# Peptides against a protein of PDB entry 3S8F: the designs that were tried, part 61

Target 1, 157 residues: chain A of PDB entry 3S8F
Amino acid sequence: VLTLFVAVPSLMTAFTVAASLEFAGRLRGGRGLFGWIRALPWDNPAFVAPVLGLLGFIPGGAGGIVNASFTLDYVVHNTAWVPGHFHLQVASLVTLTAMGSLYWLLPNLTGKPISDAQRRLGLAVVWLWFLGMMIMAVGLHWAGLLNVPRRAYIAQV
Target 2, 166 residues: chain B of PDB entry 3S8F
Amino acid sequence: DEHKAHKAILAYEKGWLAFSLAMLFVFIALIAYTLATHTAGVIPAGKLERVDPTTVRQEGPWADPAQAVVQTGPNQYTVYVLAFAFGYQPNPIEVPQGAEIVFKITSPDVIHGFHVEGTNINVEVLPGEVSTVRYTFKRPGEYRIICNQYCGLGHQNMFGTIVVKE

## One batch from the design tools (peptide; aimed at target 1 L72)

Design b2_p24_1 (made by RFdiffusion4)
Pose (drawn by RFdiffusion4):
Structure b2_p24_1 (pose): chain A 157 residues (1-157), chain B 166 residues (1-166), chain P 24 residues (1-24)
Amino acid sequence: as target 1 above (157 residues)
Amino acid sequence: as target 2 above (166 residues)
Amino acid sequence: MLLSLLLFFYLSVIVAVTVAVLLA
């Protein structure tokens, strides 16, 4: 029960952050139900990386609420589902957010500029990392529901 | 406009938060339902039951695997299961279909998992402790036990079998 | 039963948060 309550701050974060992004999209001219998304600064890796991380957090958090549901945990406990859940949370959102900091924080700390080419390369890196985490989340959640255990060298069997 | 957008955002946020709370409460009620059904039998016994891992293969209910299945009720069997590096004894565990099975599971060495494929049986096995779970097999046949807690280099090949007789 | 309930919880949270994000 208390774990289900720990989920409320992230459910609140989902709205406060989504409304903040929607407000920014509207300031930048976006209209429609989706125009606000397209009008956001998708050329800036510091923007893109946490946003993509937040997108993967939606299934990441859904899996966490499942794991927190006591008897439902007996379906997925110590299976590949668990790494599927935590790659979405820490290996995607937390890691992508830190990667995006290379693009505003590093210049601030070192004075070293980020070139146009380095910016584009950062865009590719955060997209490939995000997409790779999403594909693997699918493989691991599914294999987990099929009772494949975590922490195993299953290629040797 | 900022004032307006702000007001509207807070108003709808309050709504979302109430909905999200109502959803979590429904999940809590649904979990409470499972805890009142036979499906909750796979929840391990909360009572501490200590044993000694260094003598469990020499004395006590785990010393003779052929004697591991004991009828404890008219439709109940207790099964003493040893999960060790890297296997389970007895092998196979043989039980009748439709009977309640109380698995008492310990380990002489390291922590092992006990995950019965196709069931909700999924319990950690700790040396020095006895893990007790309950389940009734409704379908006869062979069930594979998978070790799902890393117990060393033999972990990926650590399996066992439950045969549910007709 | 538990697997169905698990999938229900999982999908419910995804749908609910997606809708909230889009309408936010």

Design b2_p24_1_s1 (made by RFdiffusion4, then SolubleMPNN; from b2_p24_1, 13 letters changed)
Fold by OpenDDE base, seed 5:
Structure b2_p24_1_s1 (fold): chain B 157 residues (1-157), chain C 166 residues (1-166), chain A 24 residues (1-24)
Amino acid sequence: as target 1 above (157 residues)
Amino acid sequence: as target 2 above (166 residues)
Amino acid sequence: DLLELLELVYNSSIESVTLGLLTA
């Protein structure tokens, strides 16, 4: 299975990115154990979106390891747990990264910077998207643990 | 300068690597928790059995639904179940309460699911393979079987019933 | 086949370590 094959390198990559973010935050004036986080450009949706995607990917990645585990596969396989995992990986990380990329790419392609109103709207969109995805994902994972089946419109619980 | 930045990055990387290792153990703990709390009541089989899906309906233990429930010992039964498009055979499956039931499920056509509500029985059924699950029903009543693997146009209506008798 | 073997070894190792930690 490719899942476990890519798990360790992915974790290493994720934490390397985190290290880079910490360094960047400290360069921007952040101090202390967590002060560097506040110093990051949270006013830019092109930054916020992929970072939120990465945050959502953390539990999703953990779930990936769970899903790939032989011992746990029997518990979670073909339950609502799996769609929950998918939404964290695809609808959170991939989608938010794409959204963030567009917030950078389109202004550069058109030569027109985004307005302040567009920036604020963008921030609202990505934060609301993240919140919605987290609610859905938590719900689906919870339902999965309660043995709600995947690909069925009914459940006993 | 670049050298100083490089050294600083290395320091942060070391810290995050340590954190990553700690998180790995957290994830393992979560796995352990899930395993401990959600696996009770079902014993999956580890041995893979093969069958010919083209003949499974004509001969063998799955061929006659009237002979699908076989008593193998005192308070022990084997139930030979077919999952097909679009239903289960036999239907209903009748078993006694408190007996150890070994389900042997296979498919004559496409991949199906075998999810028994109210239990942790949840397996995929592949043509040419036999899925084996051991379970003891403690409560009498009806348990619905749900197909949770897409199998065609009638997938959403593919249900079966296990009747547990006192 | 070589890639599959490498994947198998890698995955089996991770799983074994995980199971070992779970049973410890």
Scores: peptide ipSAE 0.020, ipTM 0.730, DockQ to the pose 0.036
OpenDDE base, seeds 1, 2, 3, 4: peptide ipSAE 0.014, 0.017, 0.013, 0.015; ipTM 0.759, 0.727, 0.745, 0.750

Design b2_p24_1_s2 (made by RFdiffusion4, then SolubleMPNN; from b2_p24_1, 15 letters changed)
Fold by OpenDDE base, seed 2:
Structure b2_p24_1_s2 (fold): chain B 157 residues (1-157), chain C 166 residues (1-166), chain A 24 residues (1-24)
Amino acid sequence: as target 1 above (157 residues)
Amino acid sequence: as target 2 above (166 residues)
Amino acid sequence: DLRELLLLVYETSVNFVTLMMLSA
């Protein structure tokens, strides 16, 4: 129960970020229920990367609740589920946020804007990274639920 | 402008709160369903127990592998298992089919895993603590025990066997 | 199995309700 109190700031942050994104999209001319999403700067890897990280963090956060649950963790603990959770939290959110930050930071530090080619390459990188991480994470979570052990080279499943 | 922006952002929070809660509900429900359908009769048994890892090999119920399987009642057994670098004792563990088995597992050295393939038995084994798991093997055969916690150079080869007899 | 299922349902429900209350 106490662990659930730690989830409150994270949930609040998630809601605030989502609300901020919607507001930003609407300020950019987006209308309707989903029009604001299309209005966001999806052509900027500095924006896309952390947003994709946040999207990956959603199932990861749900997994955090599972891992914090005594009964549920009993099943998933030390299975492939755990690496799946980590790859969503660290290799997706943290890594993509870092990538996005660099796409902003480096141009500002050097005083040189990124070229169009660099921008397009950056978009490809972050989207492919996200796709790969989602495939791996889904696979690891699935394997974990099938009782595939963590840190083992073989399994009877 | 900042004040207006702040108020506008707050107006969207209610919708996103509802969406997030709904999504969390879906995920939790999905996981609960999946886990519920994968239950195999494994339940935590007993309370937290402590043991001295420095003497567990010399005295007590884990000291003699030949006495590790103890019948505690009709069709009920307690099995005292040691996980050590790098194996399990007794090995093999022999139990009857259909019997209620209480595994009491501890370690004399470092942290190990106790994962019985084909079952939901999967616990960490800490020196100084006793892990207790209750399970009933409904199918005869051999069940492999695998260590899923890094414990040293021989970790990947740390296996045991449970033999369930008809 | 029944006990495990009941525990799972109970804990899941409690966690969900708690999260809802804390997030409201």
Scores: peptide ipSAE 0.021, ipTM 0.698, DockQ to the pose 0.086
OpenDDE base, seeds 1, 3, 4, 5: peptide ipSAE 0.017, 0.017, 0.020, 0.019; ipTM 0.753, 0.738, 0.741, 0.710

Design b2_p24_1_s3 (made by RFdiffusion4, then SolubleMPNN; from b2_p24_1, 13 letters changed)
Fold by OpenDDE base, seed 5:
Structure b2_p24_1_s3 (fold): chain B 157 residues (1-157), chain C 166 residues (1-166), chain A 24 residues (1-24)
Amino acid sequence: as target 1 above (157 residues)
Amino acid sequence: as target 2 above (166 residues)
Amino acid sequence: DLRELLLLVYNTSIEMVTLGILLA
């Protein structure tokens, strides 16, 4: 119940952000159901990073509801599922948002814009991080569903 | 311009709210499918039962490991298990194949885990509380008990064994 | 285990519906 209460403002925020992104994409010339996505500034790591974080947060948030459900939690509690959830929430959303913020913050603090090479490197880092986190998260969630225990170095599977 | 933008955003918000609600049902379906295909099912929780952790080792059904396995019916047993720093008692736990086993698990010291490999038995064990788990072992052999809740320096080596006899 | 699964889905659905109502 408490977790569900916390989930409400988070979902509201997510919907607002998504709506804002769609609106912005359409203002940038995007058309159709998905055209607005392509119109977003995917060439900017400061934009891409938090968006990828948000994408990772979607299954993580769903997992939060699962973990908060007494009935569902019985299946996943103290299994590798839980670390998988944590990595989606903290190491994906929070970390990617922090990484993205640095691509905005550092140029402003130093007074020097990022070079094109730095921009491209930043994009590579963010995408690789996201990919790695998704692989890890999927693996941990899968292992958890196979009843691999948390906080143990030995498992049957 | 601001008013127009606000109305447009509101429309998109409504759409995303609808989408989100739909996705909730999709997640439920996905969870149901995953549970049906990848888990042994759900073990129903027993009634809340309390015990004094300070005396559980000295008196009562957990006091003597040799008397921990109690036959309660023709094909039904109750096993009184202690999880402690750092092990389980009795160890091994010997039960017959095909019998309905009711595990009554508690701790005299700190919180432990009781995770039986090859089964869906996975519970936390709290001092002062009795965890009740019901399970029927269909295959004979050895099943390892793993502590999956950090309980101290010896946590990583805290194992037990259930021996299922033919 | 089918009954248990159905109960699981039922309980989760109630939670999700409740969340949906709160967000409406």
Scores: peptide ipSAE 0.029, ipTM 0.716, DockQ to the pose 0.083
OpenDDE base, seeds 1, 2, 3, 4: peptide ipSAE 0.023, 0.022, 0.026, 0.023; ipTM 0.759, 0.710, 0.734, 0.737

Design b2_p24_1_s4 (made by RFdiffusion4, then SolubleMPNN; from b2_p24_1, 13 letters changed)
Fold by OpenDDE base, seed 4:
Structure b2_p24_1_s4 (fold): chain B 157 residues (1-157), chain C 166 residues (1-166), chain A 24 residues (1-24)
Amino acid sequence: as target 1 above (157 residues)
Amino acid sequence: as target 2 above (166 residues)
Amino acid sequence: MLKELLLLVYETSVAMVTLMALLA
């Protein structure tokens, strides 16, 4: 009955992050309901990576609701669904955040700014990673719903 | 202006809360739709039942594989299954087609999985606990049991068989 | 399953309302 209250701190954090992004976008000149999004620094991989991670985290969070349900978890537990969920939570959000952090950290540690070529390459890597993770995650979730087992090399589908 | 920024953040948070609520309902609806259309539903679990894993092989309903299949009523059976490193007993499990089968599954050693191919039977098997699954096999044949919880070096070879007879 | 889904909706709603109240 109280299971979903565990999500409250995480939701608060998510909303705070979203609010901060909107505020930042508006400070950068974005106006209107969605104009603030365009005003965000999409040319910076240190920004784009974590944001894409957050986007992947949203459907992962929805899956978390399923995993937290006693009866619904029965359907998906120890199937390919679980790795799918993990890839959204860890391999997308955490990994992309780490990538973004590196794009910020390395220039600061070395004292050398990244070149334009490195910046563009970084953007490409982050976007491609996100795309790949989304494809794989959808596939794993779908396979899980088809009762493909986790931790098995065989499946009857 | 810190005060203005704080107030703006709070306002945005409220907006995002409302949006998030709406999206959560959308996600729940989509999940419900997906589960209803693409899954065979959920098999009800039994009540929490405990057993001593150190004695389960020596005494009780799991002790004798030859007595593991118990008829409990007309076209109703209870099957007492042990999942162990690395296999299942009894093996094979023989049950009649169309009968209501209640599986009572436990482990004498470590955590295992009990995944029956061709069915929606998929439970973890914990030492000290009894997993209860109810299922009716509509089609005769052999159904493979797969361990989907890593249990050691022999995990990948841990299989069982349910034979459904006409 | 329907009962569970309804419960999830209820719990989610309560959580969200509580969160809104905390931010008010």
Scores: peptide ipSAE 0.020, ipTM 0.730, DockQ to the pose 0.081
OpenDDE base, seeds 1, 2, 3, 5: peptide ipSAE 0.019, 0.019, 0.019, 0.019; ipTM 0.744, 0.698, 0.733, 0.708; seeds 1, 5 fail the geometry check

Design b2_p24_2 (made by RFdiffusion4)
Pose (drawn by RFdiffusion4):
Structure b2_p24_2 (pose): chain A 157 residues (1-157), chain B 166 residues (1-166), chain P 24 residues (1-24)
Amino acid sequence: as target 1 above (157 residues)
Amino acid sequence: as target 2 above (166 residues)
Amino acid sequence: SKLDNVWEMATTYAEGLAALVAAL
């Protein structure tokens, strides 16, 4: 029960952050129900990386609520489902957010500029990392529901 | 406009939060339902039951695997199961279908998992402790036990079998 | 057969939802 309550601050974060992004999209001229998304600064890796991380957090959090549901944990406990869940949370959102900081924080700390080429390369890196985490989340959640255990060298069997 | 957008955002946020809370409460009620049904038998016994892992293979209910299945009620069997590096005894565990099975599971060495494929049986096995779970097998046949807690280099091949007789 | 545990738990929850609706 208390774990289901720990989920409320992230559920609140989902709205406060989503509304903040929608407000920014509208300031930048976006209209429609989706125009606000397209009008956001998708050429900036510091923007893109946390946003993509937040997208993967939706299934990441859904799996966490499942794991927190006591008897429902007996379906997925110590299976590949669990790494599927935590790759979405820490290996995607937390890691992507830190990667995006290379693009605003590093210049601030070192004075070293980020070139146009380095910016595009950062875009590719955060997209490939995000997409790779999403594909693996699918493989691990599914294999977990099929009772494949975590922490195993299953290629040897 | 900022004032307006702000007001509207807070108003709908309050709505979302109430909905999100109502949804979490429904899940809490649904979990409470499972705890009142036979499906909750796989929840391990909360009572401490200490044993000695260094003598469990020499004395006590785990010393003779052929004697591991004991009828404890008219439709109940207790099964003493040893999960060790890297296997389970007895092998196979043989039980009748439709009977309640109380698995008492310990380890002489390291922590092992006990995950019965196709069931909700999924319990950690700690040396020095006895893990007790309950389940009734409705379908006869062979069930594979998977070790789902890393117990060393033999972990990926650590399996066992439950045969549910007709 | 690998999803028997998932279907068992889903069924139990569905019954629990029916029971909650009936109570309301």

Design b2_p24_2_s1 (made by RFdiffusion4, then SolubleMPNN; from b2_p24_2, 11 letters changed)
Fold by OpenDDE base, seed 5:
Formats: C-alpha cells, structure tokens, sequence
Structure b2_p24_2_s1 (fold): chain B 157 residues (1-157), chain C 166 residues (1-166), chain A 24 residues (1-24)
C-alpha cells in the first residue's frame, strides 16, 4: 500500500526531470523528437552517471511495483529476482549518482578542475559500471523468473 | 523571455505527463502478463494461523514426525512440517503422486524458508505462525526443499526431500 | 554451459579493462 502510494509522486518526479532534460537539450540546440537527447552533455561524467542511474532505476521501479503486489510477489519473492531489483535501485541509481556527484564535488572542494584524461576515465568508469549492472540485473531477474532461489548457492535450473 | 521559457517548459511537462500515463498502463499490462504466465498451482488465501513455537515440538500435530502425514480424504493429505535449525521434519516427506497435498509448515526456533525445487512452493516460515500451501505433485520422484531465508551457520546446508511415490 | 558463460564473462572483463586503458 505504502509503496504504491509513493510510486505515484516518484513517477511524476521522474518524468518532470525528463521534461527538464528535454528543455535543456533543446536549449543546447537539439531539435526534433529525439535530437534533444544528443544535445545533452554526454561528455561530462557528472551528468552521465546519474542519468544512467535513472535509466537503470526505471525497470527497478517497475519491479518495485511488482514486488509490492501481493499476488505477483508470490512468484518472485525470495528468488534471484529480488537481488536483481535492489541492485538496480542501490548499485545502479544510488551508486551512479554518488559517482556522478563526486565528479562535481571533488573539483569544487579542491578548487582544481579535472583533467581531460580524468574526464575520459570517468566516462569509461560510469559506462562500464552501468553495463555490468545491467548484465547482472537482467541475469538475476531472468534467473528469478526461472525460480532460482535467493540466498542459496544451488539451483536445479 | 522568462514567460516564453516558462510556457515552453509547461508544454514539455504536459507531453511527459501524457507519456507517464501511457507508461502506467504499460506497467499494469506487464504485471498482468507476469501474473498470467508465471503463476501456477494453487495459492490458498493467507489465513493467519498461530501456534506456540515453544511447545510445538512436544504437543500437537508437529510433535511426531511419524504422524506428520495425515490422510484427510481419498486423494488428499495434510503434511505437518517443521522447519528448524538446520533441517526439516519429517525428512523425507513421502506423499503419493496425484494427491492434493496441504503443507502446514511452522518453525520452533527462527525464520526459515521452504522452497521446493520443481514447484512453485516458496514460503517463509515464521515461529509462531503456520504457513499453509497446497500442491499436487504430478510427477513422481524426489523434490529438494531449500531454505532460502538466512537462519544461521548451517543455513547453506539446510535441505529436505519430498519423495513422491507412484 | 558454465564454460561458455565463464568465457563470455572473461571477454566482457577484458573488453572493459581495455576500454579503461584506452580512456586513461
């Protein structure tokens, strides 16, 4: 009950952020239905990281609604589905947001801008992290649907 | 200029709100699909039944493993199962193929899991509460019971067996 | 098979490390 109630404002917030991103992209010269996406600052790890986190959070959030359903929870509860869910939420969104925040925070704290090499390395890190998290999450969700148990080292499937 | 920007933002927000509504329906559809394709067997209504975990080993239907399997009808059985640190009783659980089995599961100590491989039986077992699950085994053979709730040092080795006889 | 999955995982790790090295 509480989860579903909180899901509504969360969704509204998510799409409001998306609207802001679209506006920003269009201000940066992006045009058309999707051109604004390309116009966003994808060269900045402080931007890329939290955005990737948000993208990973979408299926995780949907999964949260599934987990909050009494009927559907019976299917997925205590299976590998659950670890897949919270890894999207914590290890994707929260972690990537933290990573992104560091790329903003550290330069400001030290008063020194990051080098171009550090910027490129940062981009590599966040993209690779995202990729790894997506692979793991998809695998865990898939395994969960195949009834692989959580908190067990063996399964017949 | 500020007014113009504000108007533009509102237009995009309206579009994304419409999209959000559409996505809501997509999520509902996905939930329905998952329910339809991944739910099998009989899931009884969750009626809360309580027992005293401190006496469940000494008295009542869980006290004697030899009396744990009770025939309640011509093709219907009730099995009283204890999940404990670190195993299940009775073990093995012997039931006939094709019979409707009602598992009544509880714990005398800590929270355990009761996950039967090859089936959709997957419940948590709480001390003081009786978990009820209904299932009919269509295929004979051995089905492993796995504890999928951390319960202590021996958790990883906590297994049981259901033997379905022809 | 397990071996195939291990090989694929190793390839992903190798590719990731190579990408990191190239970006550094």
Amino acid sequence: as target 1 above (157 residues)
Amino acid sequence: as target 2 above (166 residues)
Amino acid sequence: SLLEHVREAAAVVAAGLAALAAAA
Scores: peptide ipSAE 0.014, ipTM 0.718, DockQ to the pose 0.018
OpenDDE base, seeds 1, 2, 3, 4: peptide ipSAE 0.006, 0.005, 0.005, 0.011; ipTM 0.748, 0.707, 0.741, 0.736

Design b2_p24_2_s2 (made by RFdiffusion4, then SolubleMPNN; from b2_p24_2, 10 letters changed)
Fold by OpenDDE base, seed 1:
Structure b2_p24_2_s2 (fold): chain B 157 residues (1-157), chain C 166 residues (1-166), chain A 24 residues (1-24)
Amino acid sequence: as target 1 above (157 residues)
Amino acid sequence: as target 2 above (166 residues)
Amino acid sequence: SLLDHVEEALAVVAAGLAALLAAL
């Protein structure tokens, strides 16, 4: 149980980022409990991508706590659950953050702003990536709970 | 104004920090609840038992697959299993239905997995260490053993069988 | 060998991505 203290800094960081998003949304004219979310720049793939990554990281982080608990790890260890966790952490947060960073970096490096068509395409890419990643992650976690082994091509279920 | 912005940020951070701490306690509570309600599915790991992986094939209880299944008491057995590249010994493992089986699993070479389909038996097997798992098979039949830890080129073909007899 | 085919496939993908980036 004491091992779970490692989650404290991560949670603090995560929710500090959330606080920053709320502040930014309110500065952009968002009001109310949730109005600040709508006020965020959802038309910018450089913003949307890392935010979607953060959203995927939430259940992944919760899963990390599960994996770190030796009693609960007994249930999920070396099952499809673990790859599910990885895809939320690496393929969601890290990858989407990299994608978002690219949408910021390339225009600055080239000196050319992205076209409206490129912007719309970028939004489609990051949203579809997120959706696909969530579907796959849910499937892997579910399979893991059904005792589907990791690193095996066969399963009883 | 930088000062006003700073104060506003701090206020939000404090709120979200409180939420963060609350969520931490929720997670701990969920773990505690799970342990309290699902104890039957938890097998104690036991104390660390060590063996010499370089001699485990030649001497000791793992050396002879014909003597791997040892009756230790009424309706109680210990099964000494080797996980190796790339298979299990003995294979098949024959045990009676309803008996309490203690699996003592080790490896002479590299790390392997020991996952038994249809059961909650799922452990890693480390050279030099003995993994101990206690299980009672309630249903007769064949149970496949799957290696779920990458162990080399033949990993995907590394299977064993437990035969539970009436 | 199978590894050679994998390397070739990765090289094609890399080349395609590089070309796409150059076209931006």
Scores: peptide ipSAE 0.026, ipTM 0.748, DockQ to the pose 0.011
OpenDDE base, seeds 2, 3, 4, 5: peptide ipSAE 0.000, 0.018, 0.019, 0.022; ipTM 0.693, 0.743, 0.736, 0.708

Design b2_p24_2_s3 (made by RFdiffusion4, then SolubleMPNN; from b2_p24_2, 10 letters changed)
Fold by OpenDDE base, seed 3:
Structure b2_p24_2_s3 (fold): chain B 157 residues (1-157), chain C 166 residues (1-166), chain A 24 residues (1-24)
Amino acid sequence: as target 1 above (157 residues)
Amino acid sequence: as target 2 above (166 residues)
Amino acid sequence: SLLDHVREMLAVVAAGLAALAAAA
């Protein structure tokens, strides 16, 4: 149980990010408990990508706590659960953040804004990536709970 | 204006901090609930048992696969298993249905996995350490042992079989 | 059992698509 307190600094970072998002949304005219979410710039792939990464990181972080738990780790260790966790942490948060960073960085480096077509394509890419990653992650976690081993091409189920 | 923004951010941070702490307790509660309701599937860690990986093939209970299955009681057996690159010894492992089996697993070379399909047996096998797993096979048949820890070029083909006899 | 799992996975896909549609 004491090991779970290691998550406190990470949670502090998370709430700071969330607070920043809420503030930004309210500055953009969002009101109420959830209205600020809708007010965020969802038309910008440079914004959407890392935010989707953060959303994927939430269940991944929960899984991290499970993996760090001695007794629960016995259930999930070296099963498909672990790759599922990795895909939420690395292939979602890290990768989407990198993708989003490119959508910001390249226009700024070149001094040329992205076209509307490029923007729409970018949105499609990051949303499809997120959707696919979530489907795969759910599948991997589910398979892991069904005792499907990792690092094996064969499974009982 | 900057001061106003700072105060607003601070207020939001306080709210989210409370949420964060609440979620921490929720996670702890969920873990506690899981442990309380699903303890039967957890195998506690045994005492640390060490062995010399350089001699384990030459002498001791793992040296002869023909002597790997040892009856320790009327319906109890100890099975000394080696996981090596790239297979298991003995193979197959033959045990009676309904008997309590204590697996003593070690490796002479690198880290391997010992994952028995259809069971909750899933352990890493470290050279120099003995992994102990207790299990009773209720159903007769063949149970495949899978190496779920990458151990080299032949990892993907590293399988064993437990044959449970009626 | 497998069919049940498949159906549940399809439900997850549907939920994901619905979320995308809502965000568009």
Scores: peptide ipSAE 0.016, ipTM 0.740, DockQ to the pose 0.031
OpenDDE base, seeds 1, 2, 4, 5: peptide ipSAE 0.013, 0.011, 0.007, 0.000; ipTM 0.744, 0.698, 0.733, 0.711

Design b2_p24_2_s4 (made by RFdiffusion4, then SolubleMPNN; from b2_p24_2, 11 letters changed)
Fold by OpenDDE base, seed 4:
Structure b2_p24_2_s4 (fold): chain B 157 residues (1-157), chain C 166 residues (1-166), chain A 24 residues (1-24)
Amino acid sequence: as target 1 above (157 residues)
Amino acid sequence: as target 2 above (166 residues)
Amino acid sequence: SLLDHVREALAAVAAGLAALLAAA
């Protein structure tokens, strides 16, 4: 049960990041409850990638609470639920953050900005990655709840 | 200017803190609700039981598959199961319908899984530890046991069968 | 039982979170 307390600092970290995003959006002219979101630099893959990672991390974090619960983990442990969880955490958040970091780092290291074509391609890549990851994650979590085993090529459903 | 920015950030942090705490409360409440309403299949962890994996095949209740199914009372059985690379013993496991079955599962070699399809039986099997699972099969038939923990090159072929007889 | 202890712990956490929400 004490393991569930890790949700507290995790959410505290999350709200700090969210607060920073809201502040940045409002500084860029966004107003109202959601206007600050639109004001964020969605044309920059270096920004979009990690933000999409964060969005994937939200349901992943919720799943983390489930997985950390002894009684609930009994239901989902070693089912397709587990790979669904870590694909949100690692293959979504970490990977997309790495992609975003690369989109920022390479231009800075080389001193050459990315071309418009590269920017558009980058945006397409990160959005498609996010979409694919969400589809995969939803499918895996759903399959896990149906008791599809992890690390097996067969299932009763 | 920096001070003004800090004050603004603080206001946003307070809002998001409240939201985060609210969400945390919702998650905890949902977990509590689930535990309150959906406990029929929960098998709590039993007392830690140890066994020597180096001798488990030679002596003790796991040594003879023919004696693995032990009647412990009226309509009550204990089944001593070994999960090994790469299979289960006994195989098949034969038990009566409607009987309360206590599975005592261990491994002589590496970590395995014990996932019984059609049931809520799903445990990891560690060498040196005994996994205890209690279950009553209400329906006769065959139930497949699947290893859902990677255990080597033959992992994908590691299956067993529980036969529930009327 | 273990389940009872878990329920009690969850209730305590929920109460604590409610208090934090009220204080925020």
Scores: peptide ipSAE 0.013, ipTM 0.735, DockQ to the pose 0.058
OpenDDE base, seeds 1, 2, 3, 5: peptide ipSAE 0.012, 0.011, 0.000, 0.008; ipTM 0.746, 0.704, 0.732, 0.711

